# Ledger of designs, part 148: peptides against a protein of PDB entry 3V4L

Target 1, 386 residues: chain A of PDB entry 3V4L
Amino acid sequence: GQPLAKDKVALLIGNMSYWEHPKLKAPLVDVYELTNLLRQLDFKVVSLLDLTEYEMCNAVDEFLLLLDKGVYGLLYYAGHGYENFGNSFMVPVDAPNPYRSENCLCVQNILKLMQEKETGLNVFLLDMCRKRNDYDDTIPILDALKVTANIVFGYATCQGAEAFEIQHSGLANGIFMKFLKDRLLEDKKITVLLDEVAEDMGKCHLTKGRQALEIRSSLSEKRALTDPVQGAPCSAEALVRNLQWAKAHELPESMCLKFQCGVHIQLGFAAEFSNVMIIYTSIVHKPPEIIMCDAYVTDFPLDLDIDPKHANKGTPEETGSYLVSKDLPKHCLYTRLSSLQKLKEHLIFTVCLSYQYSGLEDTVEEKQEVNVGKPLIAKLDMHRGL

## One batch from the design tools (peptide; made by RFdiffusion4, then SolubleMPNN)

Design b2_p17_6_s4 (from b2_p17_6, 6 letters changed)
Fold by OpenDDE base, seed 3:
Structure b2_p17_6_s4 (fold): chain B 386 residues (1-386), chain A 17 residues (1-17)
Amino acid sequence: as target 1 above (386 residues)
Amino acid sequence: ETFKLVSTDGETVEEYT
């Protein structure tokens, strides 16, 4: 019979906005496209952009809490990285230049911890360069891995080689994701699926002789990403896992705000990623004596580093939201909160209504404070310990 | 249409027309 997964959990990390390193573009689209595909495969997906070292550690810890006996775990990473002595290191956005192993997350350490959970399948998809870091001579003393025969690595490139992205019309896709997405939904053993992706990528004239997919596997069973999840969660641990995942994906409910002037606004929320939310405001009722009015969001928690210059835009694209813009209502003001993992408290902000009466030149302002609790990933308290 | 091939380490940048 086809193997059953007890559950399926994925952590996707895309690092682009490096402080001391070249900025990337592909991880944005690649994490988004992979998230949507893995959701169609009944994965519980946590998708995170632009994580610091501390935030990456906490994301991995929360991911490990979702893992248990017979659970399928998938880790995807797109960003800067290196490989020393067969160990893969993911580089956080706050990593110094040069970075070292002490500033980075070792994938083989994560694998060790996944093996302690007795997972049914461990898949690593690493969309990063695999060059040696000559500034780090440390040989990680890793404890010996268990012989679990359930491990698959898909490396976007060969050892010592670069991984590439294609930038076109302001968007980018990684070469690996470009080919992976076309095969990911196929009901095939994961190693067979990745081998077909390797063949498809090998036809790419741009990366021929520069990038090739490497598959490293000990997978002894015919396991696929399409393997069905076992029925209703029977264990207390499975219920806790489902609740924890649901908590990390809960959006605030849409609100109708009423101002003293008689203007009504709708405040809405959309998730782009687990740590990225779009806020949108629309005027739903305006008294006829008010000729113009706009509803701005302001006074965000300082932990979110919201630049007012990028807030309250007339289009989602002007906020940097290119992916979910089609699903958003039109004729709003849009604000993108891209760092929800930094939120220590409830998301409290001000809605400022600026309006003008017929026959008065001066603009009037009314303000309302809004508390939406902890949205999305902020419910996991990933800052606990700072 | 101009596209760029960029390595994820930023060392290689190639422009295509």
Scores: peptide ipSAE 0.439, ipTM 0.926, DockQ to the pose 0.868
Fold by OpenDDE base, seed 2:
Structure b2_p17_6_s4 (fold): chain B 386 residues (1-386), chain A 17 residues (1-17)
Amino acid sequence: as target 1 above (386 residues)
Amino acid sequence: ETFKLVSTDGETVEEYT
């Protein structure tokens, strides 16, 4: 019969805004497009941008809580990385220059922990360079992996080689994701699908002789990303997993705020990623005696590090939100919260209404405090212990 | 259009016109 997944879970990490290293661009688009494709494949997807070492460790721990016997686990990483002695290291955004193994996450350690969960399939998609780090002479003593015939690595490049992105005025994928996205929905064994992606990428004249996809697999069964999830969650563990994922993806409900002047504001929320949310405000009712009226959001928690100069923009694109702009309502003011993992408390902020009456030169202000609880990934308390 | 091919470690940068 067709193999069934008990469930399907993916963790996608895109690191771009490095503190001490060159900034990247492709991981934004790559994580977003891969998230949408994996959702069409009935994956529970956690998508995270710009994580510190501590935040990456916590994201992996939360991902491991979603894994169980017969669950399909997929880890995607796009960012800086290296390979020493056949071990892959993902570089956090706060990594020092130079970075070492003590500042990075070892993928083979994550694989060990996934094998302890008795997963049905383990897929790693590593969109990073595989050069040796000459500043790290640490030989990782890894414990012996269990012999499981269910592991697939898709490396964006060969050992000792670079992975590439295309930077231009617009949005572009990394070279690996550019070819992966066109085949990801195909009902094929995952190793066959990746082999076809390798052939397509091999036709790219820009990266020919510089980047080639490497597939490493122990997969003995015909398993595909298209494999159906086993029916309704009958186990207590499956219910807990579904609830844990749902908590990390719950948006605040849209609110209608009423001001004393008779202006009504709609406050709405949209998810760009599991840790990135857009707040938008719109004037839904204005008395005719009010000639000008603007609704600003302010007084955000300090943990979110929100620059007021980047808040309350007339377009989503001016906030750095290029991907979800088509799904957002028009004629709003937009604010992007890009670090929801840093939120220790409830998201409390102020909505400030500035308005002018016909025939009065002075502007009037009214303010309302809004508490939306812990949105999206902030419900997982990824800062437990700091 | 001018584009850059950039490695994901930032060590290689190539400009194309």
Scores: peptide ipSAE 0.461, ipTM 0.931, DockQ to the pose 0.907
Fold by OpenDDE base, seed 5:
Structure b2_p17_6_s4 (fold): chain B 386 residues (1-386), chain A 17 residues (1-17)
Amino acid sequence: as target 1 above (386 residues)
Amino acid sequence: ETFKLVSTDGETVEEYT
């Protein structure tokens, strides 16, 4: 019979906004495109941008809680990285310069923990450089991995080589993602799919002799990303997993705010990523005696580190949101919350209405506090233990 | 159209026209 997945879970991490290292661009688009493709494959996808070491550890721990016997697990990482002695290290955005293994996440340690879950398939897609870090002389003593026949690595490049992105017109894509996305939906054994991606990448004249896809596999079974999920969750563990995933993807409902002056504001929410939300405001009713009115969002929790200069923009693109702008309503003010993983409390903020009456010189302000609870990834309380 | 090839370590930057 066709193999069945008990469930399908993916964690996608894109690190771009490094503190002490060169900033990247491709991880934004690559994580977004891969998220949409994996959702079409019935994956439960957690997508996270710009994680610190602590946040990456917690994201991996929460991902491992979603894994169980016969579950398909996929980990994608795009960002800075290195490889020492056959161990791959993912570099968090807060990593010092130079970074060391103690500041980074070892992929082989994550693999060990995934093997303990008796997963039906483990896929690692590593879109990072695989050069040696000469500032890290640590030889990791990795415990012996369990002998399992369900592991697949797709490395965007070969050992000791760089991975590349193509930047064009303010957007960027990784070379690996550029070819992977065209084949990811194919009903093929995952190693066959990646081999075809390797052949397509090998035709790229730009990266020929610099970047080559490496496939490492123990996969003895015909497993595909297209393999159907087993029907209704029959186990308590499957119900818990579904509830945990649903919590991490619950958006606040749209609200209609009514001010004393008779202005009505629509407040809406959109997810760009599991830790990135767009808030948008629009004037849906204005009394004729009010000549001008604007609705601003302000007084955000300090944990979110929101610069007011980047809030309340006339376009999604001015917030740095290029991907979801087509799905957003037009003629709003837009605010991008890019660090929802940092939220310790409920998302409480103020909607401030500034307006003028016909024939009055002075602006009037009305304020309403809004509590939307914990949106998206903030429901997981990734900071539990600080 | 001008595009850039950039390594994910930032060491290699190539501009193409």
Scores: peptide ipSAE 0.417, ipTM 0.920, DockQ to the pose 0.866
Fold by OpenDDE base, seed 1:
Structure b2_p17_6_s4 (fold): chain B 386 residues (1-386), chain A 17 residues (1-17)
Amino acid sequence: as target 1 above (386 residues)
Amino acid sequence: ETFKLVSTDGETVEEYT
């Protein structure tokens, strides 16, 4: 019969906004497009951008809580990275320059922990450079891995080589994701799928002799990303996994705010990533005596580090949201809340209505405080893991 | 269109026209 997955869970991390390292662009698009593809494959996907070391550790820990016997686990990473002595290190956005293994997440350590969960399949897709870090002479003492015969690594590049992105005026994928996305939905053994991706990448004249996909596999069974999830969750663990994933993707309900002047505002929420939310406001009713009115969001929790200069924009794109713009209502003011993983408290903010009456020169303001609880990934108390 | 090939370590940047 066709192999069955007990469940399918993916963690996607895209690091691009490094503090002490060159900024990347492709991880934004790559994580977004891969999220949409994996969702079509019935994966429970957590998608996270721009994580610190601490936040990456917590994201991995939360991902490991979603893993269990016969579950398919997929970890995708796009960002800076290195490989020392056959160990792959993912570089957090807060990593110092130079970074060391103590500042980074070792993929082989994550694999060890995934093997302890008795997973049905472990897939690592590493869209990072694999050069040696000459500033880190640490040889990780890794415990012997279990012989589970269910491991697949797709490295975007060869050992000691770089992975590349194409930067132009528009949004573009990294080289690996550019070819991976075209085949990811194919009903093929994951190693066969990746081999076809490698052949497609090998036709790319830009990266010929610079980047080539490497597949490392111990996968003894025919397992595919298309393998169906077994029927209704029958275990307590499966229910917990479903609830945990649902919590990480629960948006606040849209609200209709009524102001004393008779203006009504629609407040809406959209997820760009598990840690990135767009807030949008629209005027749904305006008394005729009010000639102009705008609804601003302000007074966000300090933990979110929201620059007011990037808030309350007339387009999603002006907030830095290029991917979900088509799915948002038009004629709003938009605010992009990145870094929802930093939110320790409830998301409380102020909606400020600024308006002008016909024949009055003075602008009037009314304010309402809004509490939307913990949105998206902020429901996973990622901060409580210490 | 001018595009850049940029490594994900930021060490290699190549401009193409």
Scores: peptide ipSAE 0.441, ipTM 0.924, DockQ to the pose 0.904

Design b2_p17_7_s1 (from b2_p17_7, 8 letters changed)
Fold by OpenDDE base, seed 3:
Structure b2_p17_7_s1 (fold): chain B 386 residues (1-386), chain A 17 residues (1-17)
Amino acid sequence: as target 1 above (386 residues)
Amino acid sequence: MLKKYVVLSGEVQPPVP
């Protein structure tokens, strides 16, 4: 029979908006497309963009809480990185220039912690550079890994090599994800699937002699990403895991706001990622005496670092939301909250209605405060240590 | 280390002889 997974959990991190380093673009599309594919494979997916060191540590800790005996764990990372002495370091967005191991997350440390959970499969997909960091002379003293025959590394590039993005005028995948996505749903042993991806990359004239996939595996069993999840969660731990994941993916309910002037606004929410939400407002009822009417969202929590210049846009694309824009209602004002991991409290904000009566030159404003609780990843309280 | 952008110059530079 096919092996069964007790459950399947994935953490996907895409770092792009580096403070001290060149910005990336591919991780946006790569994390989004991989999230959708892994969801089709019955993975519980946490997808996070632009994490600081602290936020990456917390995301890994929360991911490890979802892992247990026989659970399949997948970690995907797209961003800057390096490899020293066979140890892979993921670079957070707040990493200094130059960065060192103390500013970065060691993948082999995460692997150690996953092995302590007695996971059924550990998959690491590392879409980062693997050259040495000459500014980091630290030899990682890693504790001895357990001998588990369930580890698979897919590196987007060879040891000591760079990983590349392709410059397009629009949204495009990174090189690794471009080939991985075409095969990810295949019912094959994960090492065989990755070998086929390596062959596809090797046939591409763009990648030939520049970037090649490396597979490192101890996987002795025929395990696939397609392996079915064991039936209904009967264990207390499985119920807790399901509840914890569900909390991290719960959107606020759509609201109908009624203003004193008789205008009704629909307030809606959409998830782009586990830490990225789109708010949209639409006027659903307007009295005939009101000639102009706009509904703006404002007064967001300061911890979200929302630039008002990027809020209340006439299109999702003007907010920087290119991926979910097709699934959003039309004729709204859109605001993208891209840092929900920073939210310490309930998401409280103001809906400001600006309107004009027929025959009056002056605009009138009405405001209503809205509390939507903790949306998406903000329910995990990743800030409990601050 | 930085991910680099590969500009796809659509010009297949002929193989340098």
Scores: peptide ipSAE 0.044, ipTM 0.608, DockQ to the pose 0.014; fails the geometry check
Fold by OpenDDE base, seed 4:
Structure b2_p17_7_s1 (fold): chain B 386 residues (1-386), chain A 17 residues (1-17)
Amino acid sequence: as target 1 above (386 residues)
Amino acid sequence: MLKKYVVLSGEVQPPVP
């Protein structure tokens, strides 16, 4: 019979905004595109941008809570990385220069933990460099992996080689994701699919002799990303997993705020990623005696590190939201919350209405506090340590 | 336009002395 997945769960991490390293661009597009494709494949996708070491550890822990016997687990990473002694290290955004293994997440440790969950399939897609870090002389003592015959690694590059992104004047995928996305929906054994992606990369004049996909697998069964999820949740653990994932993807409800002056504001929310939300405001009713009227959001929690200069933009793109802008209402003011994983408390903020009456020179302000609880990934309490 | 490749490696630039 066709293999069945008990469930399908993916963690996608895109690190771009490094503190002490060159900034990347491709991970933004790559995580977004892969999220949309994996959702079409009935994956429960957690998509995260710009994680610190601590936040990456917590994201992996939360991902492992979503894994269980016969669940398909997929980890995608796009960012800086290295490979020492056959161990792959993902570099967090707060990693020092030089970074070491103590500052990074070892993929083989994550694989060990996934094997403890008795997963049905373990897929790693690593869009990072595999060059040796000569500043890290540590030999990781890894425990022996179990023989599970359900492991697939897709490395965007060869051992000891670099991975590349293509600088375009606009949004562009990384090299690996550019070819992967065209085949990802195909009903093929995952190793066959990746081999076809490797052939497509090999035909590209840009990548030829610079970057080649490496496939490392121990996969005894014909498992595909298209394999159907087992219908009814057959266990209490499966129900808990579904609830936990749903909780991490719950947006705040859209609100209609009414001000004393008779202005009505629509406040709306959109998810760009599991840790990135767009807030948008629009004037839905204005009395005729009010000649000018704007609705600003302000007074965000300090944990979100929101620069007011980047809030309340006339376009989503001016906030750095280039991917979801087509799906947002037009003629709003937009604010991008890019670090929801940092939110320790409820998201409380102020909606400030600034307006002018006909025949008065003075601007009037009215304010309303809004509590939207913990949006998206902030519901998982990834901060449980300090 | 010449597509510039950016290396997805943190070239550990030696600390400028």
Scores: peptide ipSAE 0.033, ipTM 0.633, DockQ to the pose 0.016
Fold by OpenDDE base, seed 1:
Structure b2_p17_7_s1 (fold): chain B 386 residues (1-386), chain A 17 residues (1-17)
Amino acid sequence: as target 1 above (386 residues)
Amino acid sequence: MLKKYVVLSGEVQPPVP
């Protein structure tokens, strides 16, 4: 019969905004496009941008809580990285310069923990450099892996090599994702799919002799990303997993705010990533005596580190939201909340209506405080230490 | 090691099958 997954769960991490290292661009597009493709494959996808070491650890721990016997687990990482002694290290955005293994997440440690969950398939897609870090002489003593015969690594580059992103004037994929996305929906064994991606990347004159995909697998069964999820969740663990995933993707409900002047504002929310939300405001009713009015959002929690200069923009693109712009209502003011994983409290903010009456020179302001609870990934309290 | 920006002087087109 066709193989069945008990469930399918993916964690996608894209690190770009490094503090002490060169910034990246491709992970934004790569994580977004891969999220949409994996959702079409019935994956439960958590997508996270720009995580610190602590936030990456917690994201992995929350991902591991979603794993269980026969579940397909996929970890994608796009960012800086290195490989020492056959161990792959993902570099957090807060990593010092130079960084060491103690500042980074070891993929083989994550694999060990995934094997303890008795997963049906373990897929790692590592879009990072695999060059040795000469500042780290630590030899990780890893426990022996179980013989599960269900492991697949897709490395964007060969051992000891660098991974690249192409600088375009616009949004572009990284090299690995550019070829992966064209094959990802194919009903093929995951190792066969990755081998075709390797061939496609190998035919490209730009990547030839610079970057080649490496596949490392122990997968003894025909498992595909297209494998259907086993029917209705019958176990308590499957229900908990579904609830936990749903919490990480629950948007605030759209609100209609009514001001004393008779202006009505629609407040809406959109997810760009599991930790990135767009707030948008629109004037849905204006009394005729009001000639001009604008609805600004302000007074955000300090934990979100929102620069007011990037808030309340006339376009999503001016906020840095280039990917979801087509799915947003037009003629709003837009604010991008990045780093929702840092939110310790409820998302409380102020909606400020600035307006002018016909024949009055002075602007009037009305304010309403809005509490939307914990949006998206903020429901997982990823800032709380275990 | 750091991902390097390569200004590739062209669009990486997927190989035409």
Scores: peptide ipSAE 0.065, ipTM 0.636, DockQ to the pose 0.019
Fold by OpenDDE base, seed 5:
Structure b2_p17_7_s1 (fold): chain B 386 residues (1-386), chain A 17 residues (1-17)
Amino acid sequence: as target 1 above (386 residues)
Amino acid sequence: MLKKYVVLSGEVQPPVP
């Protein structure tokens, strides 16, 4: 029979805004495009940008809670990384310079924990450098991996080599994602799909002799990313997993705010990533006696580190949101919340209406506090240990 | 040298079919 997945879960991490290391650009586009493709494949996708060590550990722990017997687990990472003695290390954005294994997440440790969950398939897509870190002489004493015959690694580059992004004036994919995205929806064994991606990358003159895909697999079964999910969640564990995932993807409902002056404001929410939300506001009704009217969002929680200079923009692009701008309503004011993983409490903020009456020189202000609860990833309380 | 994502200069043209 066709292999079935009990469920399909993906964690995608894109680190680009490093504190002590060169900033990247490709992880933004790569995580976004891969998220959309994996959603078409019925994956439960958690997509996260710019995680600290602590936030990465918590994201992996929450991902592991979604894994169970026969579940397909996919981990994608785009960012700085290294490989020492066959162990792959993902570098958090807060990693010191130089970084060591104690500042990084070991992929083989995550694999061990995934094997303890008795997963149906473990896929690692590692879009990072695989050179040795000469500042880290630590040989991780990894416990012996179980022989599960369900492991696939797609490394964006060969052992000891670098992974590359392309300098464009605009947003562009990393090299690995550029070729992976064109084949990811194909109904093929995942190792065959990755081999075809390796051939496509090998035909590219820019990557030839610089970057080549490496596939490492113990996969004994014909498993594909297209494999259907087994029907209705009949187990208590499947229900818990579905509820846990649903919490991490719940947007606030759109609201119509009514002010005492008779102005009505539409407040809406959009997810760019599991930790990135766009707030948008529009004036939907204005009394004729009001000549000028502006609606601003302000008084955000300090944990989000929102600069007011980057809030209330006339375009999504002015907030740094280049990917979802086509799907957003036009003629709004836009505010991008890029660090929802840092939110400890409910997202409470103020909608401020500034307006002027015909024949009055003075501006009038009305304010309404809005509580939208914990949006998206903020429901997982990734800060429970602080 | 810290392991950089090395940015390749130039457009990666898709492989001509």
Scores: peptide ipSAE 0.018, ipTM 0.540, DockQ to the pose 0.018; fails the geometry check

